Peptides against a protein of PDB entry 7AE7. Designs and how they scored, part 217

Target 1, 321 residues: chain A of PDB entry 7AE7
Amino acid sequence: KVYKDLREFLEVLEQEGQLIRVKEEVNPEPDIAAAGRAAANLGKNQPAVFFEKIKGYKYSVVTNVHGSWQNHALMLGLDKNTSTKDQFYELNRRWDKFPVPPNVVKREAAPCKENVIDKDINLFEILPLYRINEQDGGFYISKASVVTADPEYPDDFNKLNVGTYRIQVKDRDRVGIQALAMHDIAVQLEKAEAENKPLPIAITIGNNPLVTFMASTPVGYNQNEYEFVGALQDGVPMDIVKSDLYDHLYVPAGSEVVLEGHIIPRVRTVEGPFGEFPGSYSGARLQCEVKIDRITHRTNPIFENLYLGIPWTEIDYLMAL

## One batch from the design tools (peptide; made by RFdiffusion4, then SolubleMPNN)

Design b2_p24_3_s2 (from b2_p24_3, 11 letters changed)
Fold by OpenDDE base, seed 2:
Structure b2_p24_3_s2 (fold): chain B 321 residues (1-321), chain A 24 residues (1-24)
Amino acid sequence: as target 1 above (321 residues)
Amino acid sequence: SARDERLAALAAEALARAAAEEAA
């Protein structure tokens, strides 16, 4: 099975008994993190947790989407009980199909374009933000697929990068992003900052689960993550759409939320602390700052966010491949 | 906390229902 978006995957997770739906109104803190910990304690078959109602917010949260080997098997369109060995075998078999170019769909056909916010940007109105860890220095967007291009070669689709980065919400229309020197985004940012130019960026939330997987998987600088998604879909192209602000940036057509903006050149602001691992906090550091200029989103957008819990985090499953 | 126990119970009940539906 191939999924067009997060919603089709959540439907399959629910059908397969790999999704818990919480219908009662919850407090964003501490209930989301507490329910995530409870789900992690359910053993090897850790379900996703879908929160329908969050006090003070309009929209839903889902967490632990990639939080088990069963969910990972289902992501690949396999039986949920497929062994880890057989999942790796199938992943490697599909990897050899690279490249599978994506389909570029029209704006009118892309669910991520159903609603637009281009003034009075307020991230808190669109995302049910909460602290993931008790001692976090703020709210984090921890499971976004971030799209950037090479500013020297903006039309080179092979240099289009889709990566996962630590993102702290700084203000209504500002986020901090951790661009480490080892990341492709850091190479692209260095080129933009050399000319004192903004780096165009699209932060995409609530994607096709294979997009989230590939955004967390290191690939070559001249390899496009969307072409790997098509390979992992056993040769079925994924659907992408042009961003609203930038002709050279393409986002997943089915994204729940797209934050379009720019990295401010040569600006660094305090970011952190964040609990990267259970009981382990990274210190506060100076990080890049993004201005959000436009939001597009699906009607009733689902905020997909990472579960950070004991004994295994979603990161452990995303990086174990 | 009593709240954490309630959320854990709701999660367990949801899983028990899903398992019963798969066994039917």
Scores: peptide ipSAE 0.022, ipTM 0.597, DockQ to the pose 0.014
Fold by OpenDDE base, seed 3:
Structure b2_p24_3_s2 (fold): chain B 321 residues (1-321), chain A 24 residues (1-24)
Amino acid sequence: as target 1 above (321 residues)
Amino acid sequence: SARDERLAALAAEALARAAAEEAA
């Protein structure tokens, strides 16, 4: 089984008993985090948790999508009871199919383009934002696949980077992003900042689960994560679409939300703290700032966010492979 | 399912505990 988007994966998770729907209206805080913790405490077969109604918000949240070995098996289109060993074997077998180039679809064929916001941008109208941990310094987007390119080689598709970074919401149209020196985005940003130029960026939320997996998996600077997604789909290309603002940035065609904008050159603002692990907070740091200039989104977009409440967290599963 | 009911119960217990901790 191959998934075009998050929705197809959530449907399979639900059919397989790996997704729970919370149909009652919940408070963003503390209910989402509390229910996530409760789900993780069920043992080895943690389900995704889908919150249909969130007080004060229009749209839904899903958490813990990658939160179990069963969910990982299903992500690979395997039986949910496939052993971890056999999952690794299959992952490695498919990895050798790299590269599998993506299909570039037309704008009209991309679900992420169903709606456009290009003025009066307010992230709080699109994303049901909440504090994941009580001591968090704000609202985080913790499961985005962030698309950037090499500003010296914008047309080199092999240098297109899709990565996962900690993103704090700073204002209605501003986010902080943690671009560490070891990340490919930091290399690209350094090149842009050397010329005092903005770095084009697309922050994509609610993707095909293999996109999220690959965005969390280190690859070579000259390797495209989308070509690995195709490999992990056992040779089936994924669908991408050109961003609205930038000809050289491509986003997953099925993304729930795409935040298009730029990293402001040579600007650093306070970001954090964030509870990356239970009882462990990363300190506040000066981080990059992104201006959001355009949003595209599916109708009734689902905010996929990371569950961090207890080990094994969703990050632990994403990093364990 | 019995699992979903158990999860809903655990979620409710976790929510109730979180609410009690915030009220304390």
Scores: peptide ipSAE 0.020, ipTM 0.574, DockQ to the pose 0.019
Fold by OpenDDE base, seed 5:
Structure b2_p24_3_s2 (fold): chain B 321 residues (1-321), chain A 24 residues (1-24)
Amino acid sequence: as target 1 above (321 residues)
Amino acid sequence: SARDERLAALAAEALARAAAEEAA
């Protein structure tokens, strides 16, 4: 089975008993984190948790989408009881199908283009933002697939990077991004900053679960994550669409929210702290700043965010394969 | 399912505890 978007995957998780739906209105803090911890304490078969109503916000949140081996099996379109060993063998078998080029769909066929915000941008109107950890220095977008290109080779699709980065909300239209020297985005940013130019960026939220998985999986600088998604779909191409602002950036057609903008050249602002692990806060650092210039989103967008809890975090499953 | 009802109840109990801790 192949999933075009997050919604098709959430439907399967619910059918398979791997999603809890919270229908009552919750407070963003501390309720989302508390309910996530409660779900984690149910044992190894941790479900996703879908919050339909969040006080002060219009839209929903889902957490712990990748938070179990059952959810990983379902992501691969396997039986939920498939062993970790058999999942690994199937992943390796499909990996050999690389590259599987994506389908470029028309703008009118892309669900992520249903709504557009190009003025008076306010991230708080689109995303139910909350502190993931009580001592976090702000609101984080922790499960975004970030799209950038090589500014020297913008038309080289093999250098299109889709990665997961720590993103702190700084203002209504601004986010901080942690671009470490080991990340492909840092190589691309260095090239842009050498010329004192902005780096084009698309921050995509609520994707096909294999896009989120591949964005969290290190690949070569000249390897496109979308071509691996097609391989992991057993040779079925994924659907991508051109960004609205940039001819050379492509985003998943099914994204719940797409934040299009640019990294401001040679600007660094304080970001953090963030609780990357329970009881461990990474210190505040000077990080890059992104200005959001345009938002596209599905009607009633779902904010997918990372669950950080004890004993196993969702990141442990995303990095375990 | 009985599991989903139990999970929803556990989530509701966790939410109620969190609300009680904030009110204290």
Scores: peptide ipSAE 0.024, ipTM 0.568, DockQ to the pose 0.018
Fold by OpenDDE base, seed 4:
Order: C-alpha cells, then sequence, then structure tokens
Structure b2_p24_3_s2 (fold): chain B 321 residues (1-321), chain A 24 residues (1-24)
C-alpha cells in the first residue's frame, strides 16, 4: 500500500486497530498529553490517538502516528505484524531504488491548496496548539517537514532540503525554528544571512508518513528527500506541488497545512525550553525566527504533532529506523 | 475492538484524572 497523504494512512491505522478516536471534547492541556501517555502505556503496540474535538479550537489533533513498530510496518505497506528485522530488510531493499523522482502536480490537483490564508494570519485558528510537556516554554510544532533550498543554487532540486526541526510558536504569524549547525537548513541560512537576505521556507504539517520519516532521516546535502520517499514507496513517485510564494520550493501535494514564509535574516529570539526527552529539557536559546506570509490548508485540517511520553516514545521509533 | 474500548477507557480515565487535578 502507498499513501498519498496522512488521511489515507490514518484510515489504514484505524482499520488495523492502530488508531484510537477520542470523540469527547478535550481540553488542549492537560488532556491531549494525558491521553497520549495513557495510550503509550499499553506497551509496544501503541496506536495513534486522534482527538476529534479540542476545546477552544475548530480542528482535530492526531499524535503518536509513528509511535510503534506496527505503525512503521503499515507505513511501509507491510503487514502490521512484520518483524523489526524484516522491516529493516525491506527498508534497505527499497533504499537501493533511490532516486525515484517525484511527480509535480498542478496546483488545482493538490489537496493542500484547498484553502488559502494570505492576510490576518493566526496560527491558533488553524492549529489546535498545546504544550506537549507541562514545563515547555510554549506551543511546539514538533512533526513538521520543513522545506528549504540552497540560496546560491535555488533551482538545483538535489539541494532542496526537507527536514524536521523544533518549531516554537512565537506569535500569530511567527515561529522560532531550531536550526543547528549540523542541519542542512543551517548551511542554507548561513548563505542567506551572509547576504542579509531572507531564507524562503515552507513548513508542512500532516504529511504522507514516509515524508515525515524521510524528513527525520539524515541524507546527503545533494540528495532530495522526496526521491527517497519514492524509493521507500517501492518505486512509486510521490506527488509534490510548487509552493505559492516560491517557484523553487515544492511541498507534498497532500499536506494538511503548509506555512509559507521566510527566516528573518540576522534576527535571533528566545526559544524554549522544550522537553525533547522525558525528564530532559533543552535550555532556552536564541534561535532564528520565521515570518509566516501565507497558509494553504486542506478543509478541516488535521494537526499532526509528536508525542513525547514514556520510552519508547514516537521519536525513538523515528530514530530507530 | 476490545483493545480500542480498553484504550478509550484508559484515555477517559486519564482525562478524568487530569480534570480532577486541574480542579484541585
Amino acid sequence: as target 1 above (321 residues)
Amino acid sequence: SARDERLAALAAEALARAAAEEAA
């Protein structure tokens, strides 16, 4: 099975008994985190948790989408009971199919383009934001696939980077992003900042699960994560679409939400703390800031966010493959 | 499924505890 978007994957998770629906209205805090912890405590076969109704918000949250080996097997289109060993074998077999170039679809064919917000941007109207951990310094978007390009080679598709970075919501139309020196985004930002130019960015939320997986997987600077997604789809290309603001940025056609904007050059603001691991908080740091200039989203967008609970956490599964 | 019911019950219990802690 190949998935076009998050919704097709969530449908399969539900059919396979790997998704729980919370139908009652919940408070963003502490209920989402509490229910996520309850699901994580069920052992190794952890389901995704889908919150249909969030008090004070219009849209839904899903968490723990990658939170088990069963979910990873299903992501690869395998039987949910496929052993970890056989999952690794299949992953490696498919990896050798790289590169599988994506299909560029027309704007009108991309579900992420169903709705547009280009004025009076308020992230709180689109995303049911909550503290993942009680001691977090704010609201985080922790499972976004962030698209950037090399500003010296913007038309070089091999230098298009899709990565996962810690993103703190700072204001209605501002986010802090943790761009560490080891990340490809930091190399691209350094080049932009050398010229005092903004770095174009697209923050994509609620993707095809293999996009989220590849965005969390280190690849070479001259390797495109979308071409690996096609390889991991056993040679089936993924669908991408051109961003609205930038001709050189491409986003997954099926993204639930796309935040288009720019990293403000040479600006640093306080970001954190964040509970990256249970009982460990990264300190507050000065990090770069993104201005959100445009949002595109699917109708009734699903906010996919990371679950950080008791080991094994969702991040442990994302890093273990 | 029986598992989904158990999970929904655990989620409901966790939510009830969280609500009780917030009310205290």
Scores: peptide ipSAE 0.026, ipTM 0.635, DockQ to the pose 0.018; fails the geometry check

Design b2_p24_4_s1 (from b2_p24_4, 13 letters changed)
Fold by OpenDDE base, seed 5:
Structure b2_p24_4_s1 (fold): chain B 321 residues (1-321), chain A 24 residues (1-24)
Amino acid sequence: as target 1 above (321 residues)
Amino acid sequence: SELAALVEAQREKQKALLAETQKE
């Protein structure tokens, strides 16, 4: 089984008993985090949690999409009871199929292009934003696949980077991004900032689960994550579409939300803390700031966000590979 | 610390932005 988008994956999770649907209206805080923790306590088979109604918001939230070995098996199109050993074997087998180039689809065929916002941008109208932890410095987008290119080689598709970064909402049309020196985005940003130029960026939310997986998996600077997604789909290419603002940036065709913009050169603002104890600011730093210039989104977009539960987090499953 | 003050100011700004959006 191959998934075109998050929605097809959520349907399979629900059919397989790996998704809990919360139909009652919930408060963004603390109910999302509380319900996630309650679901995690149901045992080792941690389901995704889909919140249909969020008080004060129009759209839905889903968490813990990658939060179990069962969900991970289903992501690979395997039986949910496939052993961890067999999942790793299959991952390694498929990894050797790299590269599998993606299909570039027409704009009209891309669900992420159904709606456009290019003025009066307000992230709070599109995303049901909440604090994951009470101590967080703000609202986070913690499961986005961020697309950037090398400013020196913008047409080199092999240098197109799709990565996962900590993103804090700063304003209606601004986010902070944690671009550490060890990340490929930091190399690209350094080149842009040397010339005092903006770095083009597309922040994609609610993707094919293998896109999210590969965005969280370190690869070589000259390796494209989309070509690994095709490999992990056992040789079936994924669908990508050209961004609206930039000729050299491509996004997943099925993304729920795409935030297109730029990293402002040589600007640093406070970001964090995230997930720290009360009174601790050790995770707060001056970080890069992104201006959002355009949003494209599916009708009734689903906000996929990271679940930080006890004892296991989604990040443990995303990074355990 | 100066950093703690900046964090708190940002937290309050975000709370205000959310409150504005929920009133519309």
Scores: peptide ipSAE 0.332, ipTM 0.832, DockQ to the pose 0.851
Fold by OpenDDE base, seed 3:
Structure b2_p24_4_s1 (fold): chain B 321 residues (1-321), chain A 24 residues (1-24)
Amino acid sequence: as target 1 above (321 residues)
Amino acid sequence: SELAALVEAQREKQKALLAETQKE
């Protein structure tokens, strides 16, 4: 089975008993984190947790989408009880199908383009933001697939990078991004900053699960993560669409929310702390800042965010395969 | 530390942003 978007995957998770739906209104803090911890304590088969109603917000949150071996098996279109060994073998078998080029769809065919916000941008109106950990320096978007390109080779699709980075909300229309030197985005940013130019960026939230998986998986600088998604879909191309602001950036056609903007050149502001692991906080540092210039989103967008509530994280599962 | 003060200021700014959005 192949999933076009997050919604198709969530439907399967629910059918397979791997999603808990919280229908009662919850407080963003501490209820989201508390309910996530409670769900994870149910045993080895940690389900995703879908919060339908969040006090003070219009839209929903889902957490722990990748938070179990059962969810990983389902992501690959396998039986939920497929062993970790068999999942690994299947993943490697499909990996050898690289590259599988994506389909570029028209703007009108892309669900992520259903709604547009190009003025008076307020991230809090679109995303039910909350502190994942009580001591976090603020609200984080921790499970986004961030799209950037090489500013010297903007038309080289092989240099298009889709990565996962820690993103802190800084203002209604600004986010801090942790672009470490080891990340491909840092190479691209260095080139832009050398010329004192903005780096175009698209921050995509709520993707098909294999996009999120590949965005968290290191690949070569000249390898496109979307072509690996097609490989992991057993040779079925994924659908991408051109960003609204940039001709050279492509986003998943089914993204729940797309934040389009730019990294402000040579600006560094305080970011953090963030509780990446239970009881462990990464320190605050001066990091890059992104100006959000345009938002596109699906109607009733789902905010997919990382679960960090127990001695294990979704990162542990994303990195274990 | 100066960094701790910046972190606290940022935390308070974000609380204010949330509170404003919830009133609108």
Scores: peptide ipSAE 0.354, ipTM 0.845, DockQ to the pose 0.850
Fold by OpenDDE base, seed 2:
Structure b2_p24_4_s1 (fold): chain B 321 residues (1-321), chain A 24 residues (1-24)
Amino acid sequence: as target 1 above (321 residues)
Amino acid sequence: SELAALVEAQREKQKALLAETQKE
């Protein structure tokens, strides 16, 4: 089975008993994190947790989408009881199908384009933001697939980068992004900053699970993550659409929310701390700042965010493959 | 530390932003 978007995957998770739906209104803090921890305590079958109603917000949150081996099997379109060994075998078999070029769909066919916000941008109106950990320096977007291109070769599709980065909300229309020197985004940013130019960026939230997986998987600088998604879909191309602001940036057609903007050149602001692991906090640092210039989103967008619970985090599963 | 003060200021800013948005 291939998934076009997060919603199709969540439907399968629910059918397979790998999603808990919380129907009662919850407080963003501490209830989201607490419910995630409670779900993790259900044993090896750690389900996704879908929060339908969040106090003070209009939209829903889902966490722990990748938080179990069963969810990983389902992501690959396998039986949920497929062994880890067989999952790895199948992953490797499909990896050899690279490259599988994506389909570029028309704007009108892309669910991520259903709604547009281009003025009075307020991230808190679109995303049910909460602190993942009590000591976090703020609200984080932790499972975004971030799209950037090489500013010297913007039309080279092979240099289009889709990566996962730590993103702290800084203002209604500002986010901090952790672009480490080892990341492809840092190479692209360095080129832009050398000329004191903004780096175009699209921060995509709530994707099909293989996009999120590939965004968290290091690939070569001259390899496109979308072509690996097609390989992992056993040769079925994924659907992408051109961003609204930039002709050279393509986003997943099914994204729940797309934040389009730019990294401000040569600006660094305080970011952090963030509890990357239970009881472990990264220090605060000066990091890049993104101005959000446009938002596109599906009607009733689902905010997919990372589960950071004890004893296992969602990161443990994303990095294990 | 100066960095700790900046972090705390940012935390308070975010709380204020959330509170404003929830009133609208």
Scores: peptide ipSAE 0.348, ipTM 0.848, DockQ to the pose 0.859
Fold by OpenDDE base, seed 4:
Structure b2_p24_4_s1 (fold): chain B 321 residues (1-321), chain A 24 residues (1-24)
Amino acid sequence: as target 1 above (321 residues)
Amino acid sequence: SELAALVEAQREKQKALLAETQKE
């Protein structure tokens, strides 16, 4: 089975007993994190947790989407009881199909384009923001697939990068992004900042689970993550669409929310701390800042965010494959 | 100390932004 978007995957998770739906209104803090921890304690078959109603917000949150080997099996379109060994075998088999170029769809065919916000941007109106950990320095978007390009080679599709970066909300229309030297985005940003130019960026939230997986998987600088998604779909191309602001940036057609904007050149602001691991906080430091210039989103967008808990975090499953 | 002050200022700013959005 191939998934077009997060919603198709969540439907399968629910059918397979790998999703808990919380229908009662919850407080964003501490209830989301507490319910996530409770779900993680249900044993080896950790379900996703879908919060339908969050006090003070209009939209829903889902967490722990990749939080188990069963969910990873289902992501690959396998039986949920497929062994870890067989999952790895299938991943390796499909990896050899790289590259599988994506389909570029028209704007009218892309669900991520259903709604547009281009003025008076307020992230809190679109995303039910909360602290994942009690000691976090703020609200994080921790499971976004971030799209950037090489500013010297903007039309080179092989240099289009889709990566996962830690993103802290800074204002209604601003986020901090952790661009470390080991990330491909850091190379692209260095080139832009050398010329004192903004770096175009699209931050995509709530994607096809294989997009999120590949965005968290290191690939070569001259390799496109979307072409790996097609390989992992056993040769079925994924659907992408042009961003609204930039002809050279492509986003998943089925994204729940797309934040389009730019990294402000030569500006650094405080980011952190964030509890990446239980009992371990990455300290605060100066990081890049993104101005959000446009939002596109699906009707009733689902905010997919990372779950962090003991003994295994969702990151552990994303990085273990 | 300066970094700690910036972190706290950011926390308070985010609380204020959330509170404003919930009143609208």
Scores: peptide ipSAE 0.347, ipTM 0.846, DockQ to the pose 0.858

